# Peptides against a protein of PDB entry 6IDX: the designs that were tried, part 156

Target 1, 380 residues: chain A of PDB entry 6IDX
Amino acid sequence: KELAKLSADVTFATEFINMDGIIVLTRLVESGTKLLSHYSEMLAFTLTAFLELMDHGIVSWDMVSITFIKQIAGYVSQPMVDVSILQRSLAILESMVLNSQSLYQKIAEEITVGQLISHLQVSNQEIQTYAIALINALFLKAPEDKRQDMANAFAQKHLRSIILNHVIRGNRPIKTEMAHQLYVLQVLTFNLLEERMMTKMDPNDQAQRDIIFELRRIAFDAESDPSNAPGSGTEKRKAMYTKDYKMLGFTNHINPAMDFTQTPPGMLALDNMLYLAKVHQDTYIRIVLENSSREDKHECPFGRSAIELTKMLCEILQVGELPNEGRNDYHPMFFTHDRAFEELFGICIQLLNKTWKEMRATAEDFNKVMQVVREQITRA

## One batch from the design tools (peptide; made by RFdiffusion4, then SolubleMPNN)

Design b2_p18_3_s2 (from b2_p18_3, 12 letters changed)
Fold by OpenDDE base, seed 3:
Structure b2_p18_3_s2 (fold): chain B 380 residues (1-380), chain A 18 residues (1-18)
Amino acid sequence: as target 1 above (380 residues)
Amino acid sequence: MFAKRARQMEAAAREAAA
């Protein structure tokens, strides 16, 4: 207990580390010897002292043995009654993952996200916070090939629903530390959109052009069999498509692919449009047809609006930015759906369309409408 | 404890983005 308290002092920590004191603490954990009276209390203080000492950054985290890692991982992966040991073990694993890629790899082999989810299903918010912190650390340190798997694990209705139901909608106020971890998780999740946000459409890529054609088909040919591949369209067919792309509100009516060459938002805007068209087809068709039937210059250009809205949402959500220490602003709505960004887009595009009508806007008012919509989204 | 770890997370995030 006294050692754990003194270990927070940098002068004491330096002297204790110089005396190989940290090696003694690691060996106590490695031994796993439960024969001592008050073992659990002693272990809790040992882990506290170890963490406080390591937090000074004097000793590399790579000094720890595989046996030590397995013991700490064992305290997290096995059902334990001692909350104090569990809390410190989660905290140590988080620090190991953050400070060493080699330790990340070893820990990722010993612990599953499923085991960490079990620590979210408790009434202790501190345990929940450290469990999310470790999930965030594992997510951050995951190789790029595994980040999507971690995202899928988060998108797994299970982790998301557990966070929503047991943390966010819990009977307790969210503390600052938990709010920060939820913010970090949100940032890491939205950073997966960065690739698509920075991907330019290739106007020569037929598969990408077929998506734009599918948007047209869903809006105007809802009864037409999708098997009518956009074959070698006659000049009449090209002229027809130009009219349709104008009605869809693309800036480039001849080649809508050019509207997606600007990054941000690049292909992410097209992904949002396609999601809206497939998942919320009635809403999509309504928005397009309500504006395509207007001859009064008050048509809301859907394509242009969707692109600029996607860009605006990326700016508001700070897509591609790193999490920072001072922020705790998370959005509970992003825990309600697996495709939360696309669902937010679907809500905001309806808001934009409504605001456009209410303002009796024309194409000249576009930037004014976007500014009003930005204010509406940021105040919601 | 949490504030120091938040800085470690920021540092780790910077390293993962570089």
Scores: peptide ipSAE 0.044, ipTM 0.740, DockQ to the pose 0.847
Fold by OpenDDE base, seed 4:
Structure b2_p18_3_s2 (fold): chain B 380 residues (1-380), chain A 18 residues (1-18)
Amino acid sequence: as target 1 above (380 residues)
Amino acid sequence: MFAKRARQMEAAAREAAA
């Protein structure tokens, strides 16, 4: 107990480390000897002292043995562990993951996100905070392949639901530390959009062009069989498509693929449009047809609007930015749906279309409408 | 405790982006 308090002091920590004191603490954990009287209390103080000592940055985290890692991971994965031990074990694992890629690899083999989700289903907000912190650490340090897998996993859907129901909608006020971890998780989640945001459309990629054609098909040929391959169109059909792409509100209505060569938002805008067209088909068709039938110069260009809105949303959400220590701002809405960004786009494109109508805007007013919409989104 | 780890997270984020 006294050691745990003194370990917070850098002078004491330096002297204690120079006496190989940290090695003694690690060996106590490694021994796993549950036969001692007051073992749980002793272990909790040992883990506290260890963490406080290591937090001075005097000793590398790579000094820890695999046996130590397995013991700490065991305290997190086992259902019947003392709360004080669990809390410190989560904090130690977080620190190990953050400070060493080698330790990350070992920990990622010993612990699953599913096991960490169980620690969110508790009334103790400190345990919840450390569990999210460890999830965030694992997410941050994961290789890109594993990071995407973690994001797509059922564990992330379940994680979001558990966070929403047990943390955000909990009967307890969210502390600053939890708000920060929710912010970090949100940032890390949005950073998964960065690849698509920075992916330029290849105008020569037929598969990507077929998505644009599918947007046209859904808007104008909703009853037509998709089996009509776009490739066999006579020049009259090509001219018809140019008209349709103009009605869809693409800037380049001859070659809409060119509108997606700008990054940001690149292919992410096309992903949003396709999501809207497939998941919210009635809304998509309504927006397109309301504007395609207008001859009064008050048509809202859907394609251009969708691209610029996607870019705007990326700017508002700070996609690609790193987590900052001083920030605690998270959006509860992003925990309500697994495709929350695309759903937000679907809400905001309707808002844009409404605002365009209310302003009686023309193509010359486009930037003014976008500014008004930005202010509406940022105040909501 | 949390403030130290928040700095470690920010440092780790910079390393992961490099």
Scores: peptide ipSAE 0.060, ipTM 0.755, DockQ to the pose 0.857
Fold by OpenDDE base, seed 5:
Structure b2_p18_3_s2 (fold): chain B 380 residues (1-380), chain A 18 residues (1-18)
Amino acid sequence: as target 1 above (380 residues)
Amino acid sequence: MFAKRARQMEAAAREAAA
């Protein structure tokens, strides 16, 4: 107890570390000897002292043994652990993951996100905070190949729903530390969109062109009996598609793929459009057909609007930016759906279409409409 | 405790982006 208190002092910490005191603490954890009187209390103070000592940055985290890591991971993975031990163990694991890629690899083998979910279902917000902090650390330090898997695990209805129901909608005010961890989790989740945001469409890629053609099909062929496709020559078909791409509001009516060569938002805009068309088909068709039937120059160009809106949403959400200390602006809405970004796009494109009508906008007003929509989104 | 860890997260984020 006294050691744990004194370990916060840098002078004491330096002297104690110079006396190999930290090695003694690590060996105490490594021993796992549960038979000692007051073991839980002793261990809680040992872990406190260890953490306070390591927080001075005098000793590398790589000094810890695999046995130590397994003991700490064991305290997190066991269903019945003292709250004080659990809290400190989560905190130690977070620090190990953050400070060493080698320790990350070892910890990622011992602990799953699924095991950390149980620590979100408790009434202790500090445990919840450290559990999310450890998830965030694991997510941040994950190699690129595993980062998407962790995101998919986060997008798993279970983790998202638990955070929403037990943390965000919990019976207690969200503390600043928890709000920060929720912010970090959102930043890390949105950064997975960066690849698609920075991916240029290849106008020669047939699979990507087929997506644009599918957008046309969903908008215009859904009501047409396939029997009346006139066997009209290749030129009439190209001219028809050019008209359809104009009605879809693409800037390049001849080759809409060119509209997706700008990064940001690149292919992410096409992903959003396809999601809207498949998941919210009635909304998509309504927006497209309502504007495609207009001859009054007040048509809202869906394709252009979708691209610029995707870019705007990436800017508002700061996609590709690193999490910043002191930020705590998390958005509860992103915990309500698995495809929260695409759903936000679907809401915002309807808002854009509405705002365009209300403003009686023309193509010349496009940037002005986008500015109004930006203000509406950022105030909501 | 938490404020010091937030700095560690930022440092780790910078290292992961480098």
Scores: peptide ipSAE 0.054, ipTM 0.750, DockQ to the pose 0.881
Fold by OpenDDE base, seed 1:
Structure b2_p18_3_s2 (fold): chain B 380 residues (1-380), chain A 18 residues (1-18)
Amino acid sequence: as target 1 above (380 residues)
Amino acid sequence: MFAKRARQMEAAAREAAA
């Protein structure tokens, strides 16, 4: 207890470290000797002292043994552990993951996100906070190939549902520390959109062009069998498609693929349009047809609007930016759905269409409408 | 405790992006 308190002082920490004090603490953990009557209390203070000492940055985290890592991971993975030990073990694992790629690799082999989810289903907000913090650390330090797998694990209805039901909708105020970890988790989740946001459409890629054609088909030929492959279109058919792409509100009516060559938002805008068209087909068709039938220059250009809205949402959500220590603003909506970004796009495109109509906007008012919509989204 | 770890996370994020 006194050691844990004194370990917060840098002068004491320096002297204690110089006396190999950390090695003694690590060996106490490594021994795993449960035979002492006050073992749990002693261990909790040992882990506190270890963490406070290591937090001075005097000793590299790489000094810890694999046996030590396994003991700490064992306290997190075992169902019946003292709350005080669990809390400190989560904090130690988080610090290990953040400060060492070598330790990340070892910890990622010993623990799963599924095991950490069990620590979210508790009434202790501090344990929940450290569990999310460790998930965030693992997510942040994951190599690119594994980051998508962790994303898919977050997209697992289970983790989101548990965070929503046990943390966000809990009968207790969310503390600043938890709000920060929810913000970080949100940022790391949105950073998965960065690849698509920075992917340019290849105008020569037939598969990508087929998506644009599918958007046209859903809007105008909803009753027609997709079996009429676009390949053998007469010039009259090409001219018809140019008219349809104009009615869809693409900037390039001849080759809409060119509208997706700008990054951001690149292919992410096309993904959002396709999601809207497939998942919310009635909403998509309504928005397109309400504007395609207008000859009064008050048509809302859906294609252009969807691209610029996707870009705006990426800017508002800071896609590709690193988490900031001072931020604690998270959106509960992003925990309600697995495709939360696309659902947000679907809400915001309806808001944009409504705002365009209310303003009686023309193509010249486009930037004004987008500014009003930005203000509406950021105040909601 | 949390604020220090948040700074460590931000530092680790910058390192991972470099």
Scores: peptide ipSAE 0.061, ipTM 0.753, DockQ to the pose 0.845

Design b2_p18_3_s3 (from b2_p18_3, 11 letters changed)
Fold by OpenDDE base, seed 5:
Structure b2_p18_3_s3 (fold): chain B 380 residues (1-380), chain A 18 residues (1-18)
Amino acid sequence: as target 1 above (380 residues)
Amino acid sequence: MFKRRRRRMEEAAKEAAE
């Protein structure tokens, strides 16, 4: 107990480390010997002292043995561990993951996100915080190939629902540290959009062009009796598509694929449009047809609006930015749905369309409408 | 405790982006 308290002092820590004191603490954990009276209390203080000593940055985290890692991971995976030991074990694992890629690899083999989810279903906010912090550390340090798996685990309704129900909607005020960890989790999740945001459309890729054609089909052919497929020649069909792409509000009516060559938002805008068209088809069709039927120059260009809105949302959500230690602003909405970005886009595109109508905007007012919409989104 | 860890996370985030 006194050692754990004194270990917070840098002078004491330096002297104690120079006396190989930290090695003694690690060996106590490695031994796993429950033979001592008050083992749990002693272990909790040992882990506290170890963590406070390591927090001085005097000793590399790579000094820890595999046996130590397995013992600490064991305290996190075992159902009947004292809360005090569990909390410190989560905190040690977080620190190990953050400070060493080699330790990350070893820890990722010993623990699963599923095990960490169980520690979110508790009333202790400190345990919940360290569990999310460890998830965040694992997510951050995951190689690119595994990062999508971590994202999928977050997208799995279970982690999000548990965070939403047990943390965000909990009967306790969210402490600053929990808010920070929720912010970090949100940032790491949004950074997965960066790849798509920076992916240029290839105008020659037929599969990508077929998505744009599908947007046209959903908007204009879904209500049309298939019997009136205009059997007229290839040129009339191309001219028809150019008209349809104009009605969809693309800037390039001849080749809408060119509108997606700019990054940001690149292909992410097309993903949002396709999601809206498939998941919220009635909303999509309504927005497109309401504007396509206007001949008064007050039509809201859906395609252009969707692209610029996607870019704006990426800017507002700071997609591609690293998590900042000073921030704690998280959006509860992003824990309500697996496709929360696309759902936000679907809400915001309706807001944009409404705002455009209310302002009686023309194409010349486009930037003014976008500014008003930005203010509306950022105040909500 | 927590404040010192936040710096490590920001540092680790920078290292993971390089």
Scores: peptide ipSAE 0.167, ipTM 0.832, DockQ to the pose 0.873
Fold by OpenDDE base, seed 1:
Structure b2_p18_3_s3 (fold): chain B 380 residues (1-380), chain A 18 residues (1-18)
Amino acid sequence: as target 1 above (380 residues)
Amino acid sequence: MFKRRRRRMEEAAKEAAE
């Protein structure tokens, strides 16, 4: 107990480390010997002292043995562990993951996100906070090839629903630290959109062009079988498509693919449009047809609006930005749906279309409408 | 991050001693 308290002092920590004291603490953990009287209390103080000592940055985290890692991971994966030990073990694992890529690899082999989910279902907000903090650390340190797997695990209804039901909708006020960890998790989740946001459409890629054609088909040819390959269109058919792409509100009516070559938002805008068209087909068709039938210069250009809205949402949500230690603002809505970004887009595009009508906007007012919509989104 | 962790660890150490 006294050691744990004194370990917070840098002078004491330096001397204790110089005396190989940290090695003694690690060996106590490595032994796993439950035979000592008051073992749980002693272990909790040992882990506290270890963490406080390591937080001085005097000793590299890479000094820890694989046996130590396995013991700490064992305290997190075992169902019947003292809360005090569990809390400190989660904090140690978080620190190991954050401070060492080699330790991340070892920990990622010993612990799954699924095991950490059980620690979110408890009433102890501190345990929940450290569990999310460890998930965030694992997510942050994951290599690109594994980041999508972790994303999929988060997108899995289970983690999201548990966070929503047991953390966000819990009967207790959310503490600042939990709010910060939820913010971090949100940022890391939105950063998965960065690849698509920075992916330029290739105007020569037929598969990507077929998505734009599918948007046209859903809007104007809803009864036509998708099996009619767009291929051998006569010049008259190309002219028809140019009219359709104008009615869809693309900036480049001849080659709408060019509108998706700008990054951000790149292909992410097309993904949002396709999601809206497939999942919210009635809403999509209504928005497109309502504006396509207008010849009064008050038509809302859907394609342009969708692209600029996607870009705006990326800016508002800070897609691709690193988590800021000072922020704690998170959006509970992003925990309500697996495709929360696309759903947000679907809400916001309706808001944009409404605002356009209310303002009696023309193409010249486009930037003003976007500014009003930005203010509406950021106040909600 | 560290100051908040220290505080939480100290608080948790107090709770474990009660």
Scores: peptide ipSAE 0.052, ipTM 0.661, DockQ to the pose 0.038
Fold by OpenDDE base, seed 3:
Structure b2_p18_3_s3 (fold): chain B 380 residues (1-380), chain A 18 residues (1-18)
Amino acid sequence: as target 1 above (380 residues)
Amino acid sequence: MFKRRRRRMEEAAKEAAE
């Protein structure tokens, strides 16, 4: 106990490390010998002293053995472990993952996010906090190919639902540290949108053009009697599509693909539009047709509005920003849906369309409407 | 404990973005 307290002092830590004291602590963990009276209490203080000593940054985390890692991972994966040992073991695993890519690889083989879910379903907020902190560390240190898998595991209705129901909607105040870990998890998840936000549409990519054509089809052909089969003339078809893209509110109604060449928001705007059109089809069709039938210059340009709204949402949500130590602000709504960004877009595009009508806006008022909508979103 | 660990997270996030 006194060793664990003194280990927080840098002078004591330096002297103790120089005496190979940390090696003695690691060997005690590696032995796994439960034969000592008060072993659990002694182990909890040993793990505290080890963590405080390592927090000085004097010794590399790579000094730990694979046996040590397996013992610590074992304390996290076993169902009947003392809460004090579990808490310190989660904290040690988090620190190992953050400080060493080689330790991340070894830990990722020994534990899964699924095993950490059980530690979120407890009444102890400190255990929940360290479990989320370890998930965040694993997410942050995951190679790019595995980050999407971890995001999909988070988007797994199970982890999200457990955080929502057992952490956010728990019968206890959210402590500052938990709020910070929820903020970090949100930042890391929104940063997965950065790739799409910075992806320029290739106007020559037929697959991307087919998505824009699908947006047109959903808006205009879903209700059309099959008798208006687009007539045989290729030129009449091109002229017809130009009219349809104008009615969709694209800036470049001749080649709408050009509207997605600006980054941000790049292809992320097209992803949001396609999600709205497929998942909320009635809302999409209503917004498009209501504005496409207007000849009074009070039409809300859907395509332009969707692009600029996506950019605005990326700015508000700070997509691509690194998690800051001092921040603890998180959006509970992010934990309510697996496609929370696209759902937020779907709510905000309806708000934009409503605000446009209320203001009796024209295309010249576009920036004023966007400013009002920004204020409405940031106050909600 | 928590303050020093948060700095390491911010440092690790910076290193992962470089």
Scores: peptide ipSAE 0.152, ipTM 0.827, DockQ to the pose 0.817; fails the geometry check
Fold by OpenDDE base, seed 4:
Structure b2_p18_3_s3 (fold): chain B 380 residues (1-380), chain A 18 residues (1-18)
Amino acid sequence: as target 1 above (380 residues)
Amino acid sequence: MFKRRRRRMEEAAKEAAE
């Protein structure tokens, strides 16, 4: 107990470490010897002292044995009665993951996000906080291939539902530390959009062009009686497509692919459009057709609007920014859906279309409409 | 404890972005 208190002092820590004191603490954990009276209390203080000592950054985290890692992971993966040991074990695992890629690899083999979910379903907000902190650490240190898997795991209705119901909508005020961890989790989740946001469309990629064609098909051919077989010659078809792409509100009516060459938002805008068209087809068709039937110059250019809105949402949500230690602002909405960004886009594009109509906007007012929409989104 | 851990997370985030 005294050691745990003194270990917070850097002078004491330096001297204690110089005396190989930390090795003694690690061996106590490694031994797992439950034969001592008050073992749980002793272990809790040992883990406290260890964590405080290591927090000085004097000793590399790589000094820990595989046995030590397994013991600590065991305390997290197994139902333990002692909350104090669990809390410290989560904190130690987080620190190990953050400080060492080699320790991350070992820990990622011993624990799963699924096991950490159980620690979110508790009334202890500190345990919940440390569990999310460890999830965040694992997410951050994961290689790119595993980051997507972790994101998919986070996108699992179960984890989101648990965070939403047990943390965000819990009967307890969210402490600053929990709010920070939720913010970090949000940032790490949004960073998965960065790749698509920074991906330029290749105008020569047929698969990407087929998506644009699919947007046209969904908008214009879905309501057309099947009797208008596309039997009109290739030239009439090209001229028809140019008209359709104009009605879709692309800036480049001849080659809409060019509208997606700017990054940000690159391909992320196309992903959002495709999601809207497939998942919210009625909304998509309504927005497109309502504007395509207008001859009064008050048409809202859907394609341009969707691109600029995607860019704006990336700016508002700070996509690609690193987690800041001082921030604690998170959006509960992003815990409600697996594709929350695309759903937000779908809400905001309707808001944009509404605002455009209300303002009686023309193409010259585009930037003013976008500014009004930005204010509406940021005040919500 | 928490402040040092937040800093380490930010440092680790920088390292993971490099």
Scores: peptide ipSAE 0.176, ipTM 0.834, DockQ to the pose 0.894; fails the geometry check

